Peptides against a protein of PDB entry 5T59. Designs and how they scored, part 33

Target 1, 112 residues: chain A of PDB entry 5T59
Amino acid sequence: TTPTMQSTSLLTEHLGYPPISLVDDIINAVNEIMYKCTNAMEKYLMQRNIIGKKDFSDEIKIGTAKLESLLENSVDKNFDKLELYVLRNILSIPSDLLEENRFRLLHHEKLV
Target 2, 90 residues: chain B of PDB entry 5T59
Amino acid sequence: EHIRFQRLVQVCNKALEESIRKLQSWEKIHECFPNYGQTREGIENLTVCQQQVIKLWSNLSRVEFDAIFHERSIEEKLNQLDDLINKARS

## One batch from the design tools (peptide; aimed at target 1 L82 L87)

Design b2_p19_6 (made by RFdiffusion4)
Pose (drawn by RFdiffusion4):
Structure b2_p19_6 (pose): chain A 112 residues (1-112), chain B 90 residues (1-90), chain P 19 residues (1-19)
Amino acid sequence: as target 1 above (112 residues)
Amino acid sequence: as target 2 above (90 residues)
Amino acid sequence: AEEEAEETLERFEEAEEKA
């Protein structure tokens, strides 16, 4: 289903937070991990940048950064689909409820 | 009957697996370090990275998301939502 | 609440454009 204002309004009430807030916590979280990994990888190699008698410090900075940017694209790509797949199929509303009052059951839930 | 939350777990894992796939390929890893990878120690060091980074990637994301799912009680909100739409359709 | 709903829909539309 395509998201609607009622679903965003109703689901915000059922959840206690807007449906997008969960998606924010996920995207924001994976990004932090992405950089935590690349930074950890660069330091592992920089203290191993000299093999034999040659210094590969330049190649490592370029390689670690060249990898980081490829994840920035792939992650931004794959988690936008998540941002879409979730708001459409998980935090989702059918027609059975907004055609004939979903408000009854949510109000009914909070009380009885 | 409780089907929506398991989906949330499936879609998260699905996004992560695709997010890291290019790093599971030794080729693309060596492409970023062509000269460094042509040394024996370089090959050994790069192997330690991709295998550890992947493990770190999997672990950090697994722990946080399980935590996020807890702080927002999403498993329950969705289970309440799944079994609630059924009561409505009935 | 209306602002949060509009923001969610705007971000959904932006994500469709990106895809």

Design b2_p19_6_s1 (made by RFdiffusion4, then SolubleMPNN; from b2_p19_6, 10 letters changed)
Fold by OpenDDE base, seed 3:
Formats: structure tokens, sequence, C-alpha cells
Structure b2_p19_6_s1 (fold): chain B 112 residues (1-112), chain C 90 residues (1-90), chain A 19 residues (1-19)
């Protein structure tokens, strides 16, 4: 279901933090991991940049940059999809619970 | 009964798997290093590098995501949410 | 809490427009 002010408010109260905070943690983590991976790749290859009598440093730098870009694009796309899915289907409250007679269920349970 | 946390884990794994898929392609790797990859030693280095990166991706994501889930107590919170929904519908 | 909750809704709308 599509997030609403009602659902996000109730979820924020339930979680102790807004739903987006969890998603932000996930996205920030994967971005950090992504750059650690690409950096490791560049460092590894740059330590092995000379084969025979030829220096491949320039090709390595360009190549690793290309792979980084590919990974960035893929991460961006897939984790945008993840964000929507989480907010629609996981960190969500069914509409029947948001009816007037059911609206206070989460709040009531927290207080009791 | 409890389904939301399981779904969270599944969608996270799916996103991670789909994201790294390009780097799992040897053809994609080789295309980025056309001359380097024409040497025997270059091929060996690229092969090891590819394996190490994929392993690093997997290991770091597992550790970091588990840490996030723990710090946010998300399994407990999602289980509670499932319980509340089930109670409301009973 | 309402202000914080609103952040989720705004982000959702932004990402939804991107995809």
Amino acid sequence: as target 1 above (112 residues)
Amino acid sequence: as target 2 above (90 residues)
Amino acid sequence: MLKLAKETLERYKEVEKKL
C-alpha cells in the first residue's frame, strides 16, 4: 500500500524512528561497500600494473572507473526499487487498520 | 504468522545480488581491460581480482546489514507489527 | 514525531517519480 501521513506517523511511533531511517541506513551502507570494493580492485591491479615491459597503469585506472560507474548505476536502480518495496509492503499498515475504529490500535498497544 | 522481516531479508539479498551481477560477468570485466586482458598474467590478475571483489561485496554486506537490523531492532518491530495486524483481523 | 514521519513520505514521493 502507498504510504500516508497516518501510516508513517504510526510506524514512526512504533519503530521509534521514521521508516525512511532504516532505508537510509541500508542505502548508505551499500554505497560505502561499493566504493570499498572498487577501491580494492584498483589498488590490487595497480600493484600489478607492469606486465613484461609494458605499464598498464592508465588502462587500469580507466577500466576500474568504468566498472565503478556500472556498479553505481546498478546499485542506484536496484536500491531505489528496494526503497519503494520496503515502504509499500514491509514498513506499511494495511488500509483496514487505518479505518476510524482501528486507527489507534498501534498507539493503544504501545500505551497499554 | 511473521512474514515482514523475512521479506525484508529477501528483498535486501535480491538487491545485492542484482547489483553485483555486472561484475560477475567475465565479459564485462575483460571489456574494461582490453589490452591488459590480452596477456596471460593480466588474465590471471583480473580473475583473482574479480573473485576477491565479489567475496568482499558479499562479506561486507552481510556484516553491515546484520548490524543495521540489530541496531534498529527491526526483526522484533516487524514481528510486533505482524502480530498487531493479525489481532486486528481476528 | 510528525515532522520526522513526514520525511518518509517526501522521500517516497521523490523515489517514486524517479522510477
Scores: peptide ipSAE 0.610, ipTM 0.950, DockQ to the pose 0.893
OpenDDE base, seeds 1, 2, 4, 5: peptide ipSAE 0.601, 0.609, 0.610, 0.604; ipTM 0.950, 0.950, 0.950, 0.950

Design b2_p19_6_s2 (made by RFdiffusion4, then SolubleMPNN; from b2_p19_6, 8 letters changed)
Fold by OpenDDE base, seed 4:
Structure b2_p19_6_s2 (fold): chain B 112 residues (1-112), chain C 90 residues (1-90), chain A 19 residues (1-19)
Amino acid sequence: as target 1 above (112 residues)
Amino acid sequence: as target 2 above (90 residues)
Amino acid sequence: MEEESLETLKRYKESEEKL
């Protein structure tokens, strides 16, 4: 199930921000972390690029790029799943709460 | 009664764990550095690098996600949501 | 509570299948 406009509005009121904003924060964070990790990996290896008088810089750059791509694909896949789950199942309002009487309850609780 | 925040943490951890799984494969790491990994020093460097990046991933994700959760007050908000739902169903 | 936990797990699996 996908979030309804009504549920999104109510959740936005409750949270103080749209539900998608939380997911965006999470995804942005993991992307940042991902690139920090791959960058650190590349830098570490590039500092150790010469072994036995042989320069492996090119191989290191290519290799780390491949790993980055691999990680990117995995992050995209897994956090797409996360986004769907969070928005559909965590940051969601059951249909029974979307009825008129339940809607009033939510507003009442906010005002009290 | 309060389940949503717990589930949020769980799915975040799962996503993080599954995302880093490929980097936990030595075979995949080595395949990316076929010649470098044929040297003793190269293997050592790759081993350390692999371990460090995984730790970095774990540490950074913990810090950043906790910060997000705090800034968004998501635990409190989700608990309140659970309470509202439970109240409505009673 | 336990039932709700099971439901969330089921929903998670369903979400995974849709991807």
Scores: peptide ipSAE 0.047, ipTM 0.883, DockQ to the pose 0.077
OpenDDE base, seeds 1, 2, 3, 5: peptide ipSAE 0.021, 0.025, 0.018, 0.020; ipTM 0.877, 0.884, 0.877, 0.877

Design b2_p19_6_s3 (made by RFdiffusion4, then SolubleMPNN; from b2_p19_6, 11 letters changed)
Fold by OpenDDE base, seed 2:
Structure b2_p19_6_s3 (fold): chain B 112 residues (1-112), chain C 90 residues (1-90), chain A 19 residues (1-19)
Amino acid sequence: as target 1 above (112 residues)
Amino acid sequence: as target 2 above (90 residues)
Amino acid sequence: DLEKSLETLERYKKVLEKL
């Protein structure tokens, strides 16, 4: 089920930040790591671009770009799934706790 | 009893593993460097590059994700959430 | 290049473990 405004508010109060903020941190981190990896790969190969009398610089640039594209697509796909799963199944409040009596319990526990 | 944080770690690891899978394929790597990969030296360079980038991916993600989890106190918060749910159902 | 990055990362990890 899709998170409700009430669930988001309660979780924000509990966490001290909106649930989406955690997901954003994760996604931003993996994107940064992704480009660090591809950049390092390109630099490594470009330092080894000449074999014999042939210069493979152009092929290396194109090839690395292709690998980066493949990685980008996979990261986007898998972390979109992650976002959905985390928000729906991990950072979620069961419907029974959204009832008035259960709602009060959550607030009471925080104030104790 | 406490299950949410474990699930978070699992889903993160799965996403990371699935994301790097294409780079784990030698065939995919070689296809991107058709002429370079026809040389002995090129194959050696690509092999080392592939191995190191996969390790870099794994190590960087572990460090960064652990830092995020710590900064957000997510293990504690998710455990507390589990406890609240259990109390409400008792 | 990649090797140097890994070495730097390993040193960083050790520092974090001590904190």
Scores: peptide ipSAE 0.204, ipTM 0.919, DockQ to the pose 0.017
OpenDDE base, seeds 1, 3, 4, 5: peptide ipSAE 0.197, 0.183, 0.194, 0.196; ipTM 0.918, 0.917, 0.918, 0.918; seed 5 fails the geometry check

Design b2_p19_6_s4 (made by RFdiffusion4, then SolubleMPNN; from b2_p19_6, 8 letters changed)
Fold by OpenDDE base, seed 1:
Structure b2_p19_6_s4 (fold): chain B 112 residues (1-112), chain C 90 residues (1-90), chain A 19 residues (1-19)
Amino acid sequence: as target 1 above (112 residues)
Amino acid sequence: as target 2 above (90 residues)
Amino acid sequence: MEEKSKETLKRFEEVEKKL
């Protein structure tokens, strides 16, 4: 099921930030890590671009770009799934708690 | 019982593992460098590169995700959420 | 994180020297 406005509001109050903010942090982090990895690969190989009398710079650039694309696609796919799962199943409030008396409980726990 | 934070860690690890899976394939790496990988020195370089990038991926993700979880106090918050749910259902 | 990345890159070179 999709998160409701009520759920988001209550969780925001509980967390001190919107649930999506956690996911954003995770996704931003993995994207940064991804490009650091690909950058490291390219730099390492470009420092070793000449073997014998042959310069492999062009092949290295193309090859690392291909690997980056593969990694990007995989990251996008898997972390899109992660986002949906986290927001729907982890950072979620069961429907039985989305009642008036239960809302008070959550609010009371926050204030006390 | 606290279950939400454990699930968060599990799905994060799963996403990280599945994301790096293709780079763990020597065949995929070699395919990107068909001529470079035909040289002895090239193979050695690619081998080291593959090994180190996977380590970099693992180490950076561990450090950064732990930092995020700490800064967001997510373990505590999710445990509290579990407790609230359990309390409400009791 | 950047420092860790640099350290890892140095490891690339260290391992290479041993090959």
Scores: peptide ipSAE 0.121, ipTM 0.909, DockQ to the pose 0.016
OpenDDE base, seeds 2, 3, 4, 5: peptide ipSAE 0.113, 0.107, 0.121, 0.121; ipTM 0.909, 0.907, 0.909, 0.909

Design b2_p19_7 (made by RFdiffusion4)
Pose (drawn by RFdiffusion4):
Structure b2_p19_7 (pose): chain A 112 residues (1-112), chain B 90 residues (1-90), chain P 19 residues (1-19)
Amino acid sequence: as target 1 above (112 residues)
Amino acid sequence: as target 2 above (90 residues)
Amino acid sequence: EIKEFTDEEIEEAEEFFEE
């Protein structure tokens, strides 16, 4: 289903937070990991940048950064589909409920 | 009948697996370090990276998301939502 | 705020996660 304002309003009440807030926590979380990994990889190699008698510091900075940007694209790509697939199929509303009052059951849930 | 939360786990894992796939390929890894990878020690060091970075990627993401799913009780909110739409359709 | 998505983006997202 396509998201609507009632679903955003109702799901915000059921969840206690907007449906997008969970998506923010995920995207924000994986980005932090992405950089934590690349930074960890660059330092592992920079203290191993000299093999034999040659110094590969330049190649490592370019390589570690050249990798980082490829994840920035792939992650932004794959987690936007998640941002979509979730708001459409998981935090989702059918027509059975907004055509004939979903408000009854949510109000009914919070009380009885 | 509880089906929506397992999906959330499936879609998260799905997004992560695709997010890291280009790093599982030794080729693209060596392309970023062509001269460095032509040395024996370089090959050994790069192998230690991609295998450890992938493990670090999997572990950090597994722990946080399980934590995020806890701080927001999403497994319950969705289980309540799954079994609630059924009561409505009935 | 929830972003807006095109029909092609929706189809790609559905095909992507159904695999």

Design b2_p19_7_s1 (made by RFdiffusion4, then SolubleMPNN; from b2_p19_7, 8 letters changed)
Fold by OpenDDE base, seed 3:
Structure b2_p19_7_s1 (fold): chain B 112 residues (1-112), chain C 90 residues (1-90), chain A 19 residues (1-19)
Amino acid sequence: as target 1 above (112 residues)
Amino acid sequence: as target 2 above (90 residues)
Amino acid sequence: SIKSYSEEEIKEADEFFEK
C-alpha cells in the first residue's frame, strides 16, 4: 500500500521524525561514502602514475572519472529502489490499522 | 514477531552489495585503464586499488549505517511498531 | 508531501529485495 498522509503523520509521531528523514540519512551517507571511495582510488593511482618513464596521469584521471560515474549510476538506481521499498513496506502502517477504530488504538497506545 | 528492523538491515545490505558489484568486476576496472593496465606494475596497482576500495566501501557503510540506526533509534521504534500492529490484530 | 510510484517500480523493488 502506498504511504498516505495519515500514515506519515502517525509514523512521524511514533518515530519522532518523518519516515523520509531516515531514508535521506541513508542516501546522504552512501553518497558521501561513494565519493570518499572514488577519491581514494584516484589518489592511490596518481601516486603511482609513472611506469617505465611514462606518465599515465591523464589516463588515470579519465578512468577514475568513468568508474565514479558508473558507481553513481548504480547507487542512484539501487537506493531509489531502497527508498521505495522502505517507505512502502517497512516504515508503513497496514491499511486495516488506518480504519477509524484501529486508528484510535494507535493514538491511545502512544499516549498511554 | 519483530520483522521490520531485520528487513531494513537486509534491504540496506542488498542495495550496498548491488551498488558495488560493478567495481568488483576486474574487466570493468581494466577497461577504464587500457594502457596503464597493459603494464605489469599497472595491473598490480589496479588490483590493490580495487581491493582497497571495496574494503573501504564495506567498512564505511557498516560504520555509518549503524550510526544512523542508533541515532534514529530505528530498531526500537520498528519493534514497537511491530508490537502495536500485532496487538491491534489480536 | 508524499512520493508516488508506478506499479512497475513497486513490482521491481519488491522483486529486487524479496528474493
Scores: peptide ipSAE 0.610, ipTM 0.947, DockQ to the pose 0.718
OpenDDE base, seeds 1, 2, 4, 5: peptide ipSAE 0.609, 0.608, 0.609, 0.607; ipTM 0.947, 0.947, 0.946, 0.946; seeds 2, 4 fail the geometry check

Design b2_p19_7_s2 (made by RFdiffusion4, then SolubleMPNN; from b2_p19_7, 8 letters changed)
Fold by OpenDDE base, seed 1:
Structure b2_p19_7_s2 (fold): chain B 112 residues (1-112), chain C 90 residues (1-90), chain A 19 residues (1-19)
Amino acid sequence: as target 1 above (112 residues)
Amino acid sequence: as target 2 above (90 residues)
Amino acid sequence: MIKEYSEEEIKEADEFFSK
């Protein structure tokens, strides 16, 4: 089932924050980690850019950029799926809980 | 009984695993450094680099995601949600 | 505020994260 305005409101009340906020935290974190990883890779290799008499700095820069792009695309793809799945299946309220009597239950439990 | 938080962890792990999968391929790494990787020392450097990056990815993800889950109290909140659903259906 | 996804995207995500 697709998230509704009502379910979002109820979940926001329950969580203390909108469901999307958790997803945003996760996505922001993985993006930060991603760039830390690629930066570390570039730095490590740049410290070892000369082999024999050859300077591989340009190749390292291009290569790490390619890997970064690959990782970015993969992260975007997988965490777009994650966002969809989390919001639809994990941070979701079944329709039976959105009925009048069940709606009161959610509020009652929250206030107790 | 409580299923949502376990699913959240599973989904996060799956997304993280699939995201790093290409970097776990030596062939993909080597393709990005065709000449550098033709040297013995270059291969050694790339090998260490690959291993370290994957470890860094795993470690940082674990620490950061656990921090997020804690700060958002998501395990407790999802357990409560499961309980509410089960209660409503009983 | 409400996210909309295609049925294809939903199916793909469900299959991807299925146990």
Scores: peptide ipSAE 0.588, ipTM 0.944, DockQ to the pose 0.673
OpenDDE base, seeds 2, 3, 4, 5: peptide ipSAE 0.584, 0.584, 0.587, 0.586; ipTM 0.944, 0.944, 0.944, 0.944

Design b2_p19_7_s3 (made by RFdiffusion4, then SolubleMPNN; from b2_p19_7, 7 letters changed)
Fold by OpenDDE base, seed 1:
Structure b2_p19_7_s3 (fold): chain B 112 residues (1-112), chain C 90 residues (1-90), chain A 19 residues (1-19)
Amino acid sequence: as target 1 above (112 residues)
Amino acid sequence: as target 2 above (90 residues)
Amino acid sequence: MIKEYSEEEIKEAEEFFSK
């Protein structure tokens, strides 16, 4: 079942915020975590950039950038799926609850 | 029965696990540092770095996601949603 | 307001998160 305007409105009323807001929080958080991780990795290795007589700074910068890109792509892919699944299956209202009588029930419960 | 919040947690965990999967591959890590990783010290540094990053990923995600779930009261709200659905179908 | 996804994307996500 695909989310509808009605379900979104009802869920917004129930949650106190639009369903997408939760997903946005999650995605923003993982993105922040991702860059914290890659930044930490780069800094750690850059503090250890010289081995023997060789400076590996350039290789470290390139390598960490590659890993960052890989992680970005993976995060995007997986959390796009997450967004889809959450909005369709978790933050969703079954069609039977969108009928007139059940609609009243939802409003009644929120008002009590 | 409450099911939605459990599913949310499971979905989040899977997305996190799959996202970090490539960094868990030593081969992938080594490929990014081909010359650095040919040194003993480089291998040691990369090993520690890999472990620390994965731990950081896990710890930060746990803390941040729990905070989000708490701030949004999502467990309670999803439980209530389950209850409403069950009541409507009873 | 309504997010639209392709059937392929939906199927992939459903399979990915299936129990």
Scores: peptide ipSAE 0.592, ipTM 0.944, DockQ to the pose 0.687
OpenDDE base, seeds 2, 3, 4, 5: peptide ipSAE 0.591, 0.590, 0.589, 0.590; ipTM 0.944, 0.944, 0.944, 0.944

Design b2_p19_7_s4 (made by RFdiffusion4, then SolubleMPNN; from b2_p19_7, 7 letters changed)
Fold by OpenDDE base, seed 3:
Structure b2_p19_7_s4 (fold): chain B 112 residues (1-112), chain C 90 residues (1-90), chain A 19 residues (1-19)
Amino acid sequence: as target 1 above (112 residues)
Amino acid sequence: as target 2 above (90 residues)
Amino acid sequence: MIKKYSEEEIKEAEEFFEK
């Protein structure tokens, strides 16, 4: 079932917030976690940047940046899919319940 | 019965697992540090770093996602939604 | 606002999470 304005309104009333708000929270959280992970990695390696007599600081900075980009791309791809799936299949109202009589049922239950 | 919240948890777990999959590849990690990774000590450091990042990813995601679900009361709301749908179809 | 997705994107997401 494709999300509709009616479905969004009903779910917003039920949830107390728009369905997209939950997805936004999830995506914001994973992005924050992602950068915490890459930052931790860089700091750990930069504390161990000298092996023997050679300083690998530049390589570490470039390498961690590459891994960050790799992780960013993966997060974007997977959580774009998540957003799509959640909004269509989890935070959704079946089309048969969007009829007038069943619409009233959902509204009535909230008021009771 | 109640299916939507279970699906939400499963979808979140899958997305998290697939997102970190590339960092679980030693080959990809090593490729980013070609000279550093040619040293014994460098390999050891990268190994520990990789393990720590994966653990940090897992732990933080668990804590943060649980907090979101609690703050949004999403389990209760999705269970109620399932109940409403089942009732309407009865 | 309602986001628009292609049928291919929808199918891909469903196959990804429901396999």
Scores: peptide ipSAE 0.622, ipTM 0.945, DockQ to the pose 0.693
OpenDDE base, seeds 1, 2, 4, 5: peptide ipSAE 0.621, 0.621, 0.622, 0.619; ipTM 0.945, 0.945, 0.946, 0.945

Design b2_p19_8 (made by RFdiffusion4)
Pose (drawn by RFdiffusion4):
Structure b2_p19_8 (pose): chain A 112 residues (1-112), chain B 90 residues (1-90), chain P 19 residues (1-19)
Amino acid sequence: as target 1 above (112 residues)
Amino acid sequence: as target 2 above (90 residues)
Amino acid sequence: AEAEAEETLERYEEAEEKV
């Protein structure tokens, strides 16, 4: 289903937070991990940048950054599909409920 | 009957697996370090990275998301939602 | 609540354009 304002309004009430807030926590979380990994990888190599008698510091900075940017694209790509797949299929509303009052059951839930 | 939350887990894991796949390929890894990878020690060091980075990627994401799913009780909100739409359709 | 709904829909449309 395609998201609607009622679903965003009702689901915000059922969840206690907008449906997108969960998606924010995920995207924001994976990004932090992405950089945490690349930074950890660069330092592992920089203290191993000299093999034999040659210094590969330049190649490492370029390589670690060249990898980081490829994840920035792949992660932004794959987690936008998640931002979509979730709001459409998981935090989702059928027609059975907004055609004939979903408000009854949510109000009914909070009380009885 | 509780089917929506398991999906949330499936879609998160699915996004992560695709997010890291290019790093599982030794080729693309060596492309970023062509000269460095032509040394024995370089090959050994790069192997230690991709295998550890992947493990770190999997672990950090696994722990946080399980935590996020807890702080927002999403497993319950969705289980309540799954079994609630069924009561409505009935 | 209306602003939160509008923000969610705007971000949805932006994410749809990206894909």

Design b2_p19_8_s1 (made by RFdiffusion4, then SolubleMPNN; from b2_p19_8, 10 letters changed)
Fold by OpenDDE base, seed 4:
Structure b2_p19_8_s1 (fold): chain B 112 residues (1-112), chain C 90 residues (1-90), chain A 19 residues (1-19)
Amino acid sequence: as target 1 above (112 residues)
Amino acid sequence: as target 2 above (90 residues)
Amino acid sequence: MLEESLKTLERYKEVEKKL
């Protein structure tokens, strides 16, 4: 089930913003968090890059990059699913209610 | 009666948990640092990193998502949506 | 604890308190 134009309009009116905006906020946030996490890890390890007179800087950089990629792939996959679920099942109006009656109800509630 | 916000929280948590799962694997962590992880200090450092990054992930996501939910008034809006739908069906 | 993560976490905690 995909959102209809009508449902999007009604939800936008109800929310004060398009439903997709919430999802965008969530996705943007997790992406930011993701890079903060990997950056923190890299910096921590780079501060500890020398062990036993051996410099592991290159390995650390490569390794953290691999972890970042791994995390990116997982985030993309899981939050794509999240987006679909939220828009289809949470920020949605049942099709049987997508009639003039539903629209009037929203207006009525705003007036009361 | 109010179910949408609960579902939102649940799906967010699930996505976050599934996303960080790979970093919870010590094997995967170690594979990224094959030589570094052969040293005692390296193992210790990686262990700390793994533990702390997971905590950071959890804490940051909690704070940020809560902020988003608050800014968007999503709990209230979803509750209202539930109510409206229920009312329409009555 | 990771120094950078600690700093980041502290900043976010401050933000959280204001919410």
Scores: peptide ipSAE 0.163, ipTM 0.915, DockQ to the pose 0.019
OpenDDE base, seeds 1, 2, 3, 5: peptide ipSAE 0.163, 0.162, 0.143, 0.160; ipTM 0.915, 0.915, 0.913, 0.914

Design b2_p19_8_s2 (made by RFdiffusion4, then SolubleMPNN; from b2_p19_8, 10 letters changed)
Fold by OpenDDE base, seed 3:
Structure b2_p19_8_s2 (fold): chain B 112 residues (1-112), chain C 90 residues (1-90), chain A 19 residues (1-19)
Amino acid sequence: as target 1 above (112 residues)
Amino acid sequence: as target 2 above (90 residues)
Amino acid sequence: MEELAKKTLARYEEVLKKL
């Protein structure tokens, strides 16, 4: 079900916050986690940058940056899909309940 | 009866799983460190690093997402929404 | 409240364009 002004308004009232706020929390969290992971990877390898007589610091920096980019792209794609799914199928109100005689139920329950 | 919160959890888990899949590929990891990964010690370090990062990803996401769901009271709200919908259709 | 609700719709449309 495609979000509408009516459905999002009703959901905002029900939730106490707009539906997008939940999605934003999720996306912000995963982004933070992502960079924590890549940072941890770089630090771990940089502590082990010398093998034998060779210093691999430059290769490690480049390599971790590449992995970060790969992860960023994957996170972006998958959580965009998640965002659409949540707004369409989870934080949504069926169209039949948006009719005059039914959508009032949401308002009535809050007042009782 | 109550389905929305379960779906939310499932979709979140799926997105997390699909996102980390590239890092679960040893080939992808090795390609980023072509010379480092040609050494025995390098391979060992990369292996441990890969495992630790995946664990960190899993643990942090679990903790943070649960916190979000709690702070937003989303399970309760979605259950209420399911109930309202079911009641209206009865 | 209505203004806040509009943000959801705007984001939805934005993401649709990306995919």
Scores: peptide ipSAE 0.628, ipTM 0.952, DockQ to the pose 0.833
OpenDDE base, seeds 1, 2, 4, 5: peptide ipSAE 0.625, 0.624, 0.627, 0.627; ipTM 0.952, 0.952, 0.952, 0.952

Design b2_p19_8_s3 (made by RFdiffusion4, then SolubleMPNN; from b2_p19_8, 10 letters changed)
Fold by OpenDDE base, seed 3:
Structure b2_p19_8_s3 (fold): chain B 112 residues (1-112), chain C 90 residues (1-90), chain A 19 residues (1-19)
Amino acid sequence: as target 1 above (112 residues)
Amino acid sequence: as target 2 above (90 residues)
Amino acid sequence: MLEEAKKTLERFEKVEKKL
């Protein structure tokens, strides 16, 4: 279900933080990991840039940059999908319960 | 009974797997290093590099995501949410 | 809390439009 102000408010109260905060943590983490991976790749190959009498430094730099771009695009797309899925299907309150005001149980349980 | 946390783990794993898929392709790797990859030593280096990157991706994501889930107490919170929803429907 | 909760909706709509 599509998030609403009502559902997100209730979830924020339940979680102690807004639902988007969890998603932000996940996305920030994967971005950090992504650049650590690409940096490691470049460093590894640059330590092995000379084969025979030929220096492949330029090709390595260009190649690793291309792979980084590919990974960036893939991460962006897949984790945008993840964000929508989480907010629609995981960190969500069924609309039928909101319509029937059954969401009051969230408040009741917190106060008890 | 409790389904939301399981789904969270599943969708996270799926996103991670789909994101790294292109780097798992040897053809994609080789295309980025056309001359370097024409040498025996270059092929060896690229092979090791590919394996190390994929391993690093997997290990770091596991550690970091578990840390996030713990800090946010998300399993407990999602289980509680499932319980509340089930109670509301009963 | 309402201000913070609203950020979720804003972000959701932004990403939904992008995809």
Scores: peptide ipSAE 0.643, ipTM 0.951, DockQ to the pose 0.824
OpenDDE base, seeds 1, 2, 4, 5: peptide ipSAE 0.638, 0.640, 0.642, 0.168; ipTM 0.951, 0.951, 0.951, 0.914

